# Ledger of designs, part 154: peptides against a protein of PDB entry 3EFO

Target 1, 262 residues: chain A of PDB entry 3EFO
Amino acid sequence: SQLADLYKSCETDALINFFAKSAFKAVLHQPLKVIREILVNQTAHMLACYRKNCASPSAASQLILPDSMKVLPVYMNCLLKNCVLLSRPEISTDERAYQRQLVMTMGVADSQLFFYPQLLPIHTLDVKSTMLPAAVRCSESRLSEEGIFLLANGLHMFLWLGVSSPPELIQGIFNVPSFAHINTDMTLLPEVGNPYSQQLRMIMGIIQQKRPYSMKLTIVKQREQPEMVFRQFLVEDKGLYGGSSYVDFLCCVHKEICQLLN

## One batch from the design tools (peptide; made by RFdiffusion4, then SolubleMPNN)

Design b2_p19_4_s2 (from b2_p19_4, 12 letters changed)
Fold by OpenDDE base, seed 1:
Structure b2_p19_4_s2 (fold): chain B 262 residues (1-262), chain A 19 residues (1-19)
Amino acid sequence: as target 1 above (262 residues)
Amino acid sequence: LKVVSERREGDSVLIELEE
């Protein structure tokens, strides 16, 4: 059908870019609550239409998404959780204005990365391979105390180290004997020169490529105070300022869809 | 509710939700 073809042709990243810019423009003349409601309603209506007209019959307990929109909910939730759309006193007007302007100028690829960061398990690197590690979901559940992870959202880059990260990797990256010796005030990795260090630098370079902004590197130790900032980029988790987890948002969308179809 | 499973069926992705 024409409708089925339409859904197959949809690009989630383009949709999110459109929704983000539309919402951020609307902030100037509509209440934030209304904007958030519109975004949720639009999401629910699109998915309800698919379920009604394109999808095969399925159980009421199942959320059905077209393949082209399989990640639409998670990105939409990230948009909804952005400081521009939140009414929290902890968020300064300047910060909201800054992020609003940034997103208004972002292309499709930039906004996608901005709303959902890349999280790479650096501790799994094979120095004998040129392959990049596969990104993992942006959730604390995917972190490991024994792991080292690189997070990037196009503006910021974080190197997160678990408290039990391998000493050999710490030595390879920082040229220090242990976790305790890592200086988190540094914004550049030392030039150690071993294969692991070189590969990490290569990965960081690839991530930085074709990005409009130079990403500042922040070294983060697990259980230290700066980790709180890092955790805000684990966008599938519940937000500090009242934002929903990905799972909670899925449930919310599912309920809305069911209400539309009943 | 929680996500119990995810699977592909044709051009659709099915997410099983459970309380």
Scores: peptide ipSAE 0.362, ipTM 0.892, DockQ to the pose 0.891
Fold by OpenDDE base, seed 3:
Structure b2_p19_4_s2 (fold): chain B 262 residues (1-262), chain A 19 residues (1-19)
Amino acid sequence: as target 1 above (262 residues)
Amino acid sequence: LKVVSERREGDSVLIELEE
């Protein structure tokens, strides 16, 4: 059908870019609450239409999405949780203005990465492989105390270190004997020169390639103060300022769809 | 509600939700 073809051709990343820019433009003349409601409503309507007209019948307990929009909810939730759309006193006007302007100038690829960061398990690196490690979902549940993770969103780069990170990897990356010896004030990795270090640097280089901004590196130790900043980029988790987790948002969207169709 | 399962069915993705 014509509708089915439309959904198949849909590009979620383009939609998110559009919704983000539209919402951020609307901030100038509409209440934030209204903007958020519109975004949720639009999401629900698109998915309700699919369920009604394109999808095979499914149980009421199931949320059904077209393949082209399988990640729409998670990105939409990230958009909704952006500081520009949050009415919290903890977020300065300057910060909102800054991020608003950034997003307004972002291309499709930029906004996608911005809203949903790339989180890579660096501790799983194969020094003999030219392939990047597979990204994991941006949630604390995907971290490991024994792991080392690189997070990048096009603007910031974080190297997160679990409290039980392997000493050999710490030595390989930082040329220090233990977790406790890592200096988190550094913004550059040392030139250690071993294969693991070189591989990590290569990965960082690849991530930086074709990005409009140079990403500053922040080294984060688990359970230290700066980790709180890092956790803000775990976008599938519950937001610090009242935003929903991805799971909660899925439930919300499902409820809205059901209300539209029943 | 919580996510119980996620699977593909044709051109669709089905997410099972339960309380």
Scores: peptide ipSAE 0.383, ipTM 0.897, DockQ to the pose 0.913
Fold by OpenDDE base, seed 4:
Structure b2_p19_4_s2 (fold): chain B 262 residues (1-262), chain A 19 residues (1-19)
Amino acid sequence: as target 1 above (262 residues)
Amino acid sequence: LKVVSERREGDSVLIELEE
């Protein structure tokens, strides 16, 4: 059907870009609460339409997404949790204005990365491979105390180190004997020159490639204060300021869809 | 509610939700 074809051709990243810019424009003349409600409503309506007209009948306990929109909910949730759309006094007007302007000028690829960061398990790097490690979901549940992760959203880059990160990797990256010796005030990795260090640098370079902004590197040790900032980018988790987790948002969307159809 | 499972069925992705 024509409608089915439409959903098949849908580009979620473009939709998110559109929704983001639309919402961020609306901030100037509509209450944030209303904007958030509109976004959720639009999401629910799109998916309800699919369920009604395109999807095969399924149990009420199942959320049905077209393949083209399989990641729409998670991105939408990220948008909803962006500081521009949050009414929290802890978020300065300047910060909102800054991020608003940034997103308003972002292309589709930029906004996609911005709303859903890349989180790479670099502790799994194969120095003999030219392939980047597969990104993991942006959630605390995907981190490990034994792991080292690189997170990037086009504006910020974080190197997160678990408290039990392998000493050999720490030595390879930082040229220090242990986790405790890592200086988190550094914004650049040392030029150690070993294969692992070079591979990491290559990965960082690839991530930085074609990004409009130079991403400042922040080194984060697990359980240290700066980790709190890092955790804000674990977008599938519950937001610090009351935003839903990905799972919670899925449930919310599902309920809204059911309400629309029943 | 939580996500129990996720699977592909044709052009759809089915996410099983339960309390």
Scores: peptide ipSAE 0.363, ipTM 0.891, DockQ to the pose 0.894
Fold by OpenDDE base, seed 5:
Structure b2_p19_4_s2 (fold): chain B 262 residues (1-262), chain A 19 residues (1-19)
Amino acid sequence: as target 1 above (262 residues)
Amino acid sequence: LKVVSERREGDSVLIELEE
């Protein structure tokens, strides 16, 4: 059907870019609560239409997404949790204005990365591979105390180190004997020169390539104070300022779809 | 509600939810 073809042709990244810019424009003349409600409503209507007209019959307990929109909910939740759309006194007007302006000028690729960061398990690197490691979901549940992860959102880059990170990897990256010896004040990795270090630097270079902004590197040790900032980029988790987890948002969307169709 | 399972079926992704 024409409608089915339409859903197949949808590009989630483009939709999120559109919704983000529309919402961020609307903040100038509409209450934040209304804007958030509109975004959720639009999401539910699109998915309800798919369920009604395109999807095969399924149990009411199942949320059904077209493949082209499989990540729409997670991105939408990220948008809803952005500081621009949150009415929290803890967030400064300047910060809201800054992020609003950033997103208003972002292309589709930029906004995609901005709302949902890349989280790469660096501890699994194959030094002989030219491929980037597969990204993991941006959630604390995907981290490991024994792991090392690189996170990038187009503006910031974090190297997160678990408290039990392998000493050999620490030595390879930082040329220090242990986790405790890592200097987190540095914004550049040392030129250690071993294959692992070189591979990591290459990966960082690839991530930085063709990005409009130079991403500052922040070294983050697990259980240290800066980790709290890092955790804010784990966008599938519950937000610091009351934003829902991805799972909670899915449930919310499902309920709204059911209300529309039943 | 919580997510119980997630799977692909044709052009759709099915997410099973339960309370």
Scores: peptide ipSAE 0.361, ipTM 0.891, DockQ to the pose 0.940

Design b2_p19_4_s3 (from b2_p19_4, 12 letters changed)
Fold by OpenDDE base, seed 4:
Structure b2_p19_4_s3 (fold): chain B 262 residues (1-262), chain A 19 residues (1-19)
Amino acid sequence: as target 1 above (262 residues)
Amino acid sequence: LKVVSEERRGDSWLIHLEE
């Protein structure tokens, strides 16, 4: 059907960009609560329409999405959890204004990365490979105390180190003997010059490519205070300021879809 | 609720939710 074809051709990243800009424009004239509700409603309506008209029958316990929109919920949740759409006093007006303006000027690719960061397991790097490690889901559940992860959202770059990260990798990256010796005040990695260091630097360079802003590097040790900031970018987890986890949002959307169809 | 499984079925993506 024509409708089915439409869903097949849908580009989630473009939709999110559109929704983000629309919502961020609406912030000037509408209450945040209303804006959030509209976004959820729009999501539910889109998916309800698909379920009703395009999808094959499935169990009530299953959320059905077009394959092209399989990541729509997670991105939508990220949008909803953005500081621009949150009314928490902990978030300054200046920060909201800043991020609002940034997103309003972002292209599709930029906003995609902005709302859902890349989280790369750096500890799995093969120095003999030119391929980037596969990104993992932005959730604490995907971190490991033995791991080293690079997170980037187009504006910020974090190098997260587990408390039990391999000393050899620490030595390779920082030229220090242990986790405890890492200076988190550094904004640049040292020029160690070994293959692992070079590989990491290359990856960082690739991530920085085609980004409109130079990403500041923050080195984060697990269980230290700056990790709290890092965890805010684990967007699939429950938000610090009341935002839903990815799973919670899925459930919310699913319920709303069912309500629309029943 | 948690995500139990995710799978592609034809042109659809199915997410199984379970309490």
Scores: peptide ipSAE 0.536, ipTM 0.925, DockQ to the pose 0.832
Fold by OpenDDE base, seed 5:
Structure b2_p19_4_s3 (fold): chain B 262 residues (1-262), chain A 19 residues (1-19)
Amino acid sequence: as target 1 above (262 residues)
Amino acid sequence: LKVVSEERRGDSWLIHLEE
């Protein structure tokens, strides 16, 4: 059917870009509460329509999405959790204005990375491989105390180090003997020159390629104060300012879909 | 509720939710 074909051809990244720009434009003349409700309703209606008209019957306990939209909910939740759409006094008007203007000018690829960062397990690098490590889900549950992770959202870059990061990797990246010796005030990695360091730099370079802004590097040690800022980019987790986790949002959407179809 | 499993079935993606 024409409707089925539409869902199959859907590009989630383009949809999120459109929804983001539409919502951020609406902020100027509509209440935030209304905008958030519209976004949730649109999400629920799109998925309800698919379930009703395109999907095969499934259990009530299952959320059914087109394969092309399998990441739509997580992106939508990220959009809803953006400071522009949150009505919190802790968020300054300037920050809202800044984020709004950034997104309003972003292309599809930029907004995709902005709303859902790339989180790479650097500690798993094979220096003999030219392939980038596979990104992991942006959640604390995917971090490990013995791991080293690189996070990038097109504007910021973080190198997160677990408290039990391998000393050999620390030596390879920072040329220091231990975790405690790492200086987190640095914004550039030292030129160590070994294969591991070179590969990490290569990865960072690839991530930076074709991005409109130069990403500042922040070194983050687990359990130190700056980690709090880093954790805000773990977008699948519960937000600091009342944003839902990915799982909570899925449950919310599922409930609304059921209400629409019952 | 929590996510129990996720899988592809044909052209659909299924997320199983349980309390």
Scores: peptide ipSAE 0.537, ipTM 0.927, DockQ to the pose 0.872
Fold by OpenDDE base, seed 3:
Order: C-alpha cells, then sequence, then structure tokens
Structure b2_p19_4_s3 (fold): chain B 262 residues (1-262), chain A 19 residues (1-19)
C-alpha cells in the first residue's frame, strides 16, 4: 500500500533531526510540558497508524514498529531527556541555550550521534584487527567493572575505566601500574607506543575525523565523582533529572498507542 | 514493564513487553 511504502521509506535519523529542531524552536514560545507531550503524541500516532493500517495482527503485549523505525523510540526518548526539554532548575539557562543552538545547526548524522552516543568496549580490542569494536547499548548494564569503554557523542569523548580494569590494559594505555595511578586530569592519552595504545589512538582518531567538532577527552574512573557526568550519557538509563529509561518510555508509548486504537 | 524480546517480522519490528 501507499502508506506501507511511506513507512518503508522513512529515515528515522532524519525524522529525529526534524523533531529535535522543531521542538527546540518551539521552546521559545511554548511550555516544555506541552512540547514533550506533542513529541510523545506524535510518536504514538505514527506507530498507532502503522499498527492499524500496515502491520499484521499481533499480541497486545507487543509493540509493533516499522523496521525503518525500530530505533525511533530510543532516539525520541533521548530527545525528550535532553536538557533543553527538561524543566529542572538544576539545569542552567546557559546550558539549555548552548545545546539548543548546537542542535539547531546539526545535520542528520550529527544529531543522531549527539542524542545516542557511541559506547565502545575498548577492552576487547583486537590489536590485529582494523575494525572498530562493535558499540554496545548506552546503559550501565552494559558496563563492566573489569572493562574500559570509550564514549563519544560528537561533542564529548569519555574514556571510562572500571575499578577492576586489567592492570595490563592500564599499563598499555597510560603507562602506569594501576587504576589508582591514572591521572584523570589529562585530556590526552600518553603515547605509550605499544600496539594496544596505538590501536586505541587510531580508533579515537577515526571517531574524531568523522565529526565536525573537536571532542575533548575526559578520563573517568568508576566510582569517582566525575563518573556522574559520564552516566548522563548512558541515555537508555533513567535520567538524573527525571527522564525515563528506554524501557519506561516504551511502556509509555505502548500504552498511548493502545489508548488510541481502543 | 520490561522488554522480553525483540525481533524482526517481515517489515515490522516487534518488541515484546511484559510486566
Amino acid sequence: as target 1 above (262 residues)
Amino acid sequence: LKVVSEERRGDSWLIHLEE
């Protein structure tokens, strides 16, 4: 059908970019609560329409999306959780203004990465491989105390180290004997010169080269205070300032769809 | 609710939700 074809042709990244810019423009003259409601409603309506007109019948406990929109909910939730759309006094006006302006100028690829960061398990690096490690979902559940992860969203880059990170990897990256010896004030990795270090640097370089903004590196130790900032980029988790987890958002959307169709 | 499973079915993506 014509409608089915429309859904198949939908580009979620472009859609998110559009929604983001539209919402961020609207904040100037509409209440944040209204904007958030509109976004949720639009999401629910799009998916309800698909379920009604395009999808095969399925159980009520299942959320049905076009394959082209399989990641729409997670990105939409990320948008809703962005500081620009949050009504919290803890978020400064300056920060909101800054991020608003940034997103307003972002292309489709930029906004995609901005809202959902890449989280790479660099502790699994194969120094003999030219391939980048597969990204994991941005959730604390995907972190490991024994792991080392690189997070990048096009603006910021974090190197997160678990408290039980392997000493050999720490030595390889930082040329120090232990986790405790890592200096988190540094913004550049030392040039240790071993294959692992070189591979990591290469990966970081590749990530940086694909982005229009220079990303400052922040080294984060698990359980230290700066980790709190890092955790805000784990966008599938519940936000610090009241934003829903991905699962919670799915539940919300599902319920709204059911309400629309019943 | 929690996500129990996710799968592709034809042109659709199915997310099974369970309380």
Scores: peptide ipSAE 0.556, ipTM 0.929, DockQ to the pose 0.856
Fold by OpenDDE base, seed 1:
Structure b2_p19_4_s3 (fold): chain B 262 residues (1-262), chain A 19 residues (1-19)
Amino acid sequence: as target 1 above (262 residues)
Amino acid sequence: LKVVSEERRGDSWLIHLEE
């Protein structure tokens, strides 16, 4: 059908870019609450239309999306949780203005990475492989105390180290004997020169490649105070300022779709 | 609420939700 073909042709990253810019433009003359409601309604209506007109019947407990939009909800939730659309007093006007302007000038690829960061388990690196490690979902549940992860969103880069990170990897990256010796005030990795260090630097270079902004590196130790900042980029988890987790948002969207169709 | 399973069925993506 024509409608089915339309959904197949949809590009989620382009849609999110459009929704983000539309919402951020609307912030200038509409209440934030209204803007958030519009975004949720648009999401629900698009998916309700698909369920009604394109999808095969399925159980009521299942959320049905077109394959092309399978990640639309997670990105939409990230958009809704952005500081520009939040009314918390802890968020400064300057920060809102800054992020608003940034997104308004972002292309599709930039906004995609901005709203949903890339999280890489670099502790699994094969130094003999030229392949980048597969990204994991941006949730604390995907971290491990024994792991080392690199997170990037196009503006910031974080190197997160678990409390039980392998000493040999720590030595390879930082040229120090243990986790406790890592200096988190540094913004550049040392030139250690071993294969693992070289591979990590290469990965960081690839991530930085073709990004409009130079990403500052922040080294984060698990269970230290600065980890709180890092956790804000685990966008599938519940936000610090009351934003929903991905699962909670799915539930919300699912309920709204059901209400629209019943 | 948790995601129990996710799968592709034809041109659709199914997410099974369970409390």
Scores: peptide ipSAE 0.538, ipTM 0.926, DockQ to the pose 0.800

Design b2_p19_4_s4 (from b2_p19_4, 10 letters changed)
Fold by OpenDDE base, seed 5:
Structure b2_p19_4_s4 (fold): chain B 262 residues (1-262), chain A 19 residues (1-19)
Amino acid sequence: as target 1 above (262 residues)
Amino acid sequence: LKVVSSRREGDDWLITLEE
């Protein structure tokens, strides 16, 4: 059907870009609560329509997503959790204005990365491979105390180190003997010159490639204060300022869909 | 509700939810 073809051709990243810009424009004329409700309703309506008209019958306990919209809910949740749409006094007007303007000028690729960061397990690097490590989901559950992860969202870059990071990797990256010796005040990695260091620098370069803004590197040690800032970019987790986890949002959307179809 | 499992059936993703 024409409708089925429409869903198959849908580009989630383009939709999120559209929704983000529409919502951020609406902030000037509508209450934040209304905007958030509209976004949730639009998500539910799109998926309800798919379930009703395109999807094969399934159990009521199952949420059905077309392949083209597999990541729509997670991106939508990220949008809803953005400071521009949050009604929290802890968020300054300046920060809201800043992020609003940033997103209003972002292309599809930029907004995709902005709302859902790339999180790479650096500790799994094979120095003999030219392939980038596969990104993991942006959740604390995907981190490990023994791991080293690079996170980038087009504006910020973080290198997160677990408390039990391999000493050989620490030596390779920072040229220091242990985790405790790492200086987190630096914004540039030292040029150690070994293959692992070179590969990490290459990866960072690839991530930076074709991005409109230079991402400043922040070194983050697990269990130190700056880790809290890093954790805000783990967008599938519960937000600091009242945003839902991805799982909770899925449940919310499912309930809305059921209400629409019953 | 919580997510119990996710699987693909054709062009659809099925996410099973349980209370």
Scores: peptide ipSAE 0.570, ipTM 0.936, DockQ to the pose 0.940
Fold by OpenDDE base, seed 2:
Structure b2_p19_4_s4 (fold): chain B 262 residues (1-262), chain A 19 residues (1-19)
Amino acid sequence: as target 1 above (262 residues)
Amino acid sequence: LKVVSSRREGDDWLITLEE
């Protein structure tokens, strides 16, 4: 059917970009609560329509999305959790305004990365490989105390170090003996010159390529206070300011869809 | 509810939810 074809051809990244810009435009004229509700409703309606008209029959306990929109919920949740759409006193007006303006000017690729960061397990790097490590889901559950992760969203870059990250990697990256010796005030990695350091720098360079903004590097040690900022970019987790986890959002959307169809 | 599994089936992406 034409409708089925429409869903098959859907570009979720473009859709999210559209929703983001629409929502951020609406911020000027509508209450944030209303905007969030609209976004959720739109999501539910789109997916309900698919389930009703396009999807193959499936159990009621299953959320059905077109394959092309498999990541729609996670991105939508990220959008809903963005500071621009949150009415929290902890978020400054300036920050909201800043991010709003940024997103309003973002292309599809930029907004995709912005809402869902790349999280790379760099502790798994093969120095002999020129390929980027496969990104992991942006959740604390994917982190490990023994790991080192690079996170980037097009605006910020974080190097997160587990408390038990291998000393040899720490030495390789920072040229210091241990985790405790890492200076988190630094915004640039030292040029250690070993293969691992070089590869990491290469990866960082690749990530920075074709991005409109220069990403400032922040070194983050696990269990230190600045880690809280980093955790905000673990977008699949529950937000600091009451935003839903990805799982919670899925459940919410599913229930909404069921309500629409029943 | 929690996500139990997710998989592709044809043109559909199925997310199985369970309490």
Scores: peptide ipSAE 0.582, ipTM 0.934, DockQ to the pose 0.908
Fold by OpenDDE base, seed 1:
Structure b2_p19_4_s4 (fold): chain B 262 residues (1-262), chain A 19 residues (1-19)
Amino acid sequence: as target 1 above (262 residues)
Amino acid sequence: LKVVSSRREGDDWLITLEE
């Protein structure tokens, strides 16, 4: 059908960019609560329409999305959790204004990365491979105490180190003997020169490539205070300022769809 | 509700939710 074809041709990243810019424009003349409600309603209506008119019959306990919109809820939740759309007093007006302006000028690729960061398991690097490691979902559940992860969202870059990170990798990256010796005040990795260090630097370079902004590197040690900032970029988890986890949002959307169709 | 599984069926992406 014509409608089915429309859903198949949908570009979720473009939609998210559109929704973000539309919402961020609306904040100037509409209450934040209303804007958030509109975004949720739009999401629910689009998916309800699909379920009603395009989707194959399925159990009521199943949320049905067109394959083209597989990640729409994820990104929508990230958008809803952005500081621009939050009413928390802890968020400064300046920060809100700054991020609003940033997103308003972002292209589709930029906004996609901004709302959902890349999280790369650096500890799994094969020094003989030229391929980037496969990104993992941005959730604490995907981290490990034995792991080292690189997170980037186009504006910030974090190198997260588990408390049980392999000493050989720590030595390879930082040229220090142990986790305790890592200086988290540094914003640049040392040029150690070994294959692992070189590969990591290459990966960082690739991530930085074609990005409009230079990403500042923050080194984060697990269980230290600065880790809290890093965890805010694990966008599938519950947000610090009241944002829902991805799972919670899925449930919310599902309920809304059911209500629309009943 | 929690997410139990996710899978593709044809052109649909199905997320199974359970309480």
Scores: peptide ipSAE 0.579, ipTM 0.935, DockQ to the pose 0.907
Fold by OpenDDE base, seed 4:
Structure b2_p19_4_s4 (fold): chain B 262 residues (1-262), chain A 19 residues (1-19)
Amino acid sequence: as target 1 above (262 residues)
Amino acid sequence: LKVVSSRREGDDWLITLEE
């Protein structure tokens, strides 16, 4: 059907960009609560329509998405959890205004990365490979105390180090003997000159080259205070300021779809 | 509810939810 074809051709990243800009424009004239409700409602309606008219019959316990929109919920949740749409006094007006303006000017590719960061397992780097490591889901569950991860969202870059990060990697990256010796106040990696360091720098360079803004590097040690900031970018987890986890959001959307169809 | 499984079936992406 033509409707089925429409869903197949759907570009989720473009939709998210549209929803983001629409919502962020609406912030000036509508309560945040209403905007969030509209976004959830729109998501549910789109998916309810698919379930009703396009999807194959399935159990009520199953959420059905067109393949083209399989990542729509996670991105939508990220949008909903953005500081611009959160009603928390801890978030300054200036920060809201800043991020709002940034997103309003972002293209599809930029907004995609902005809402869902790239999280790369750096500890798995093969210095002999020219390929970037495969990104992992932005959740604490994907981190490891033994791991080193690079996170980038187009505006910020974080290098997260587990408390049990391999000393050889620490030395390779920072030229220090241990985790405890890493200075988290630095915003640049030292030029150690070994293959691993060079590979990491190359990866960081590649990530930076694709973005219009220069990303400041923040080095984060696990269990230190700055890690809390880093964790806010683990967008699939429950947000500090009331945002839902990805799983919770899926459940929410599913329930709303069921309500629409029943 | 929690996500139990996720899989592709044809043009559909199915996410199974359980309490």
Scores: peptide ipSAE 0.577, ipTM 0.937, DockQ to the pose 0.906

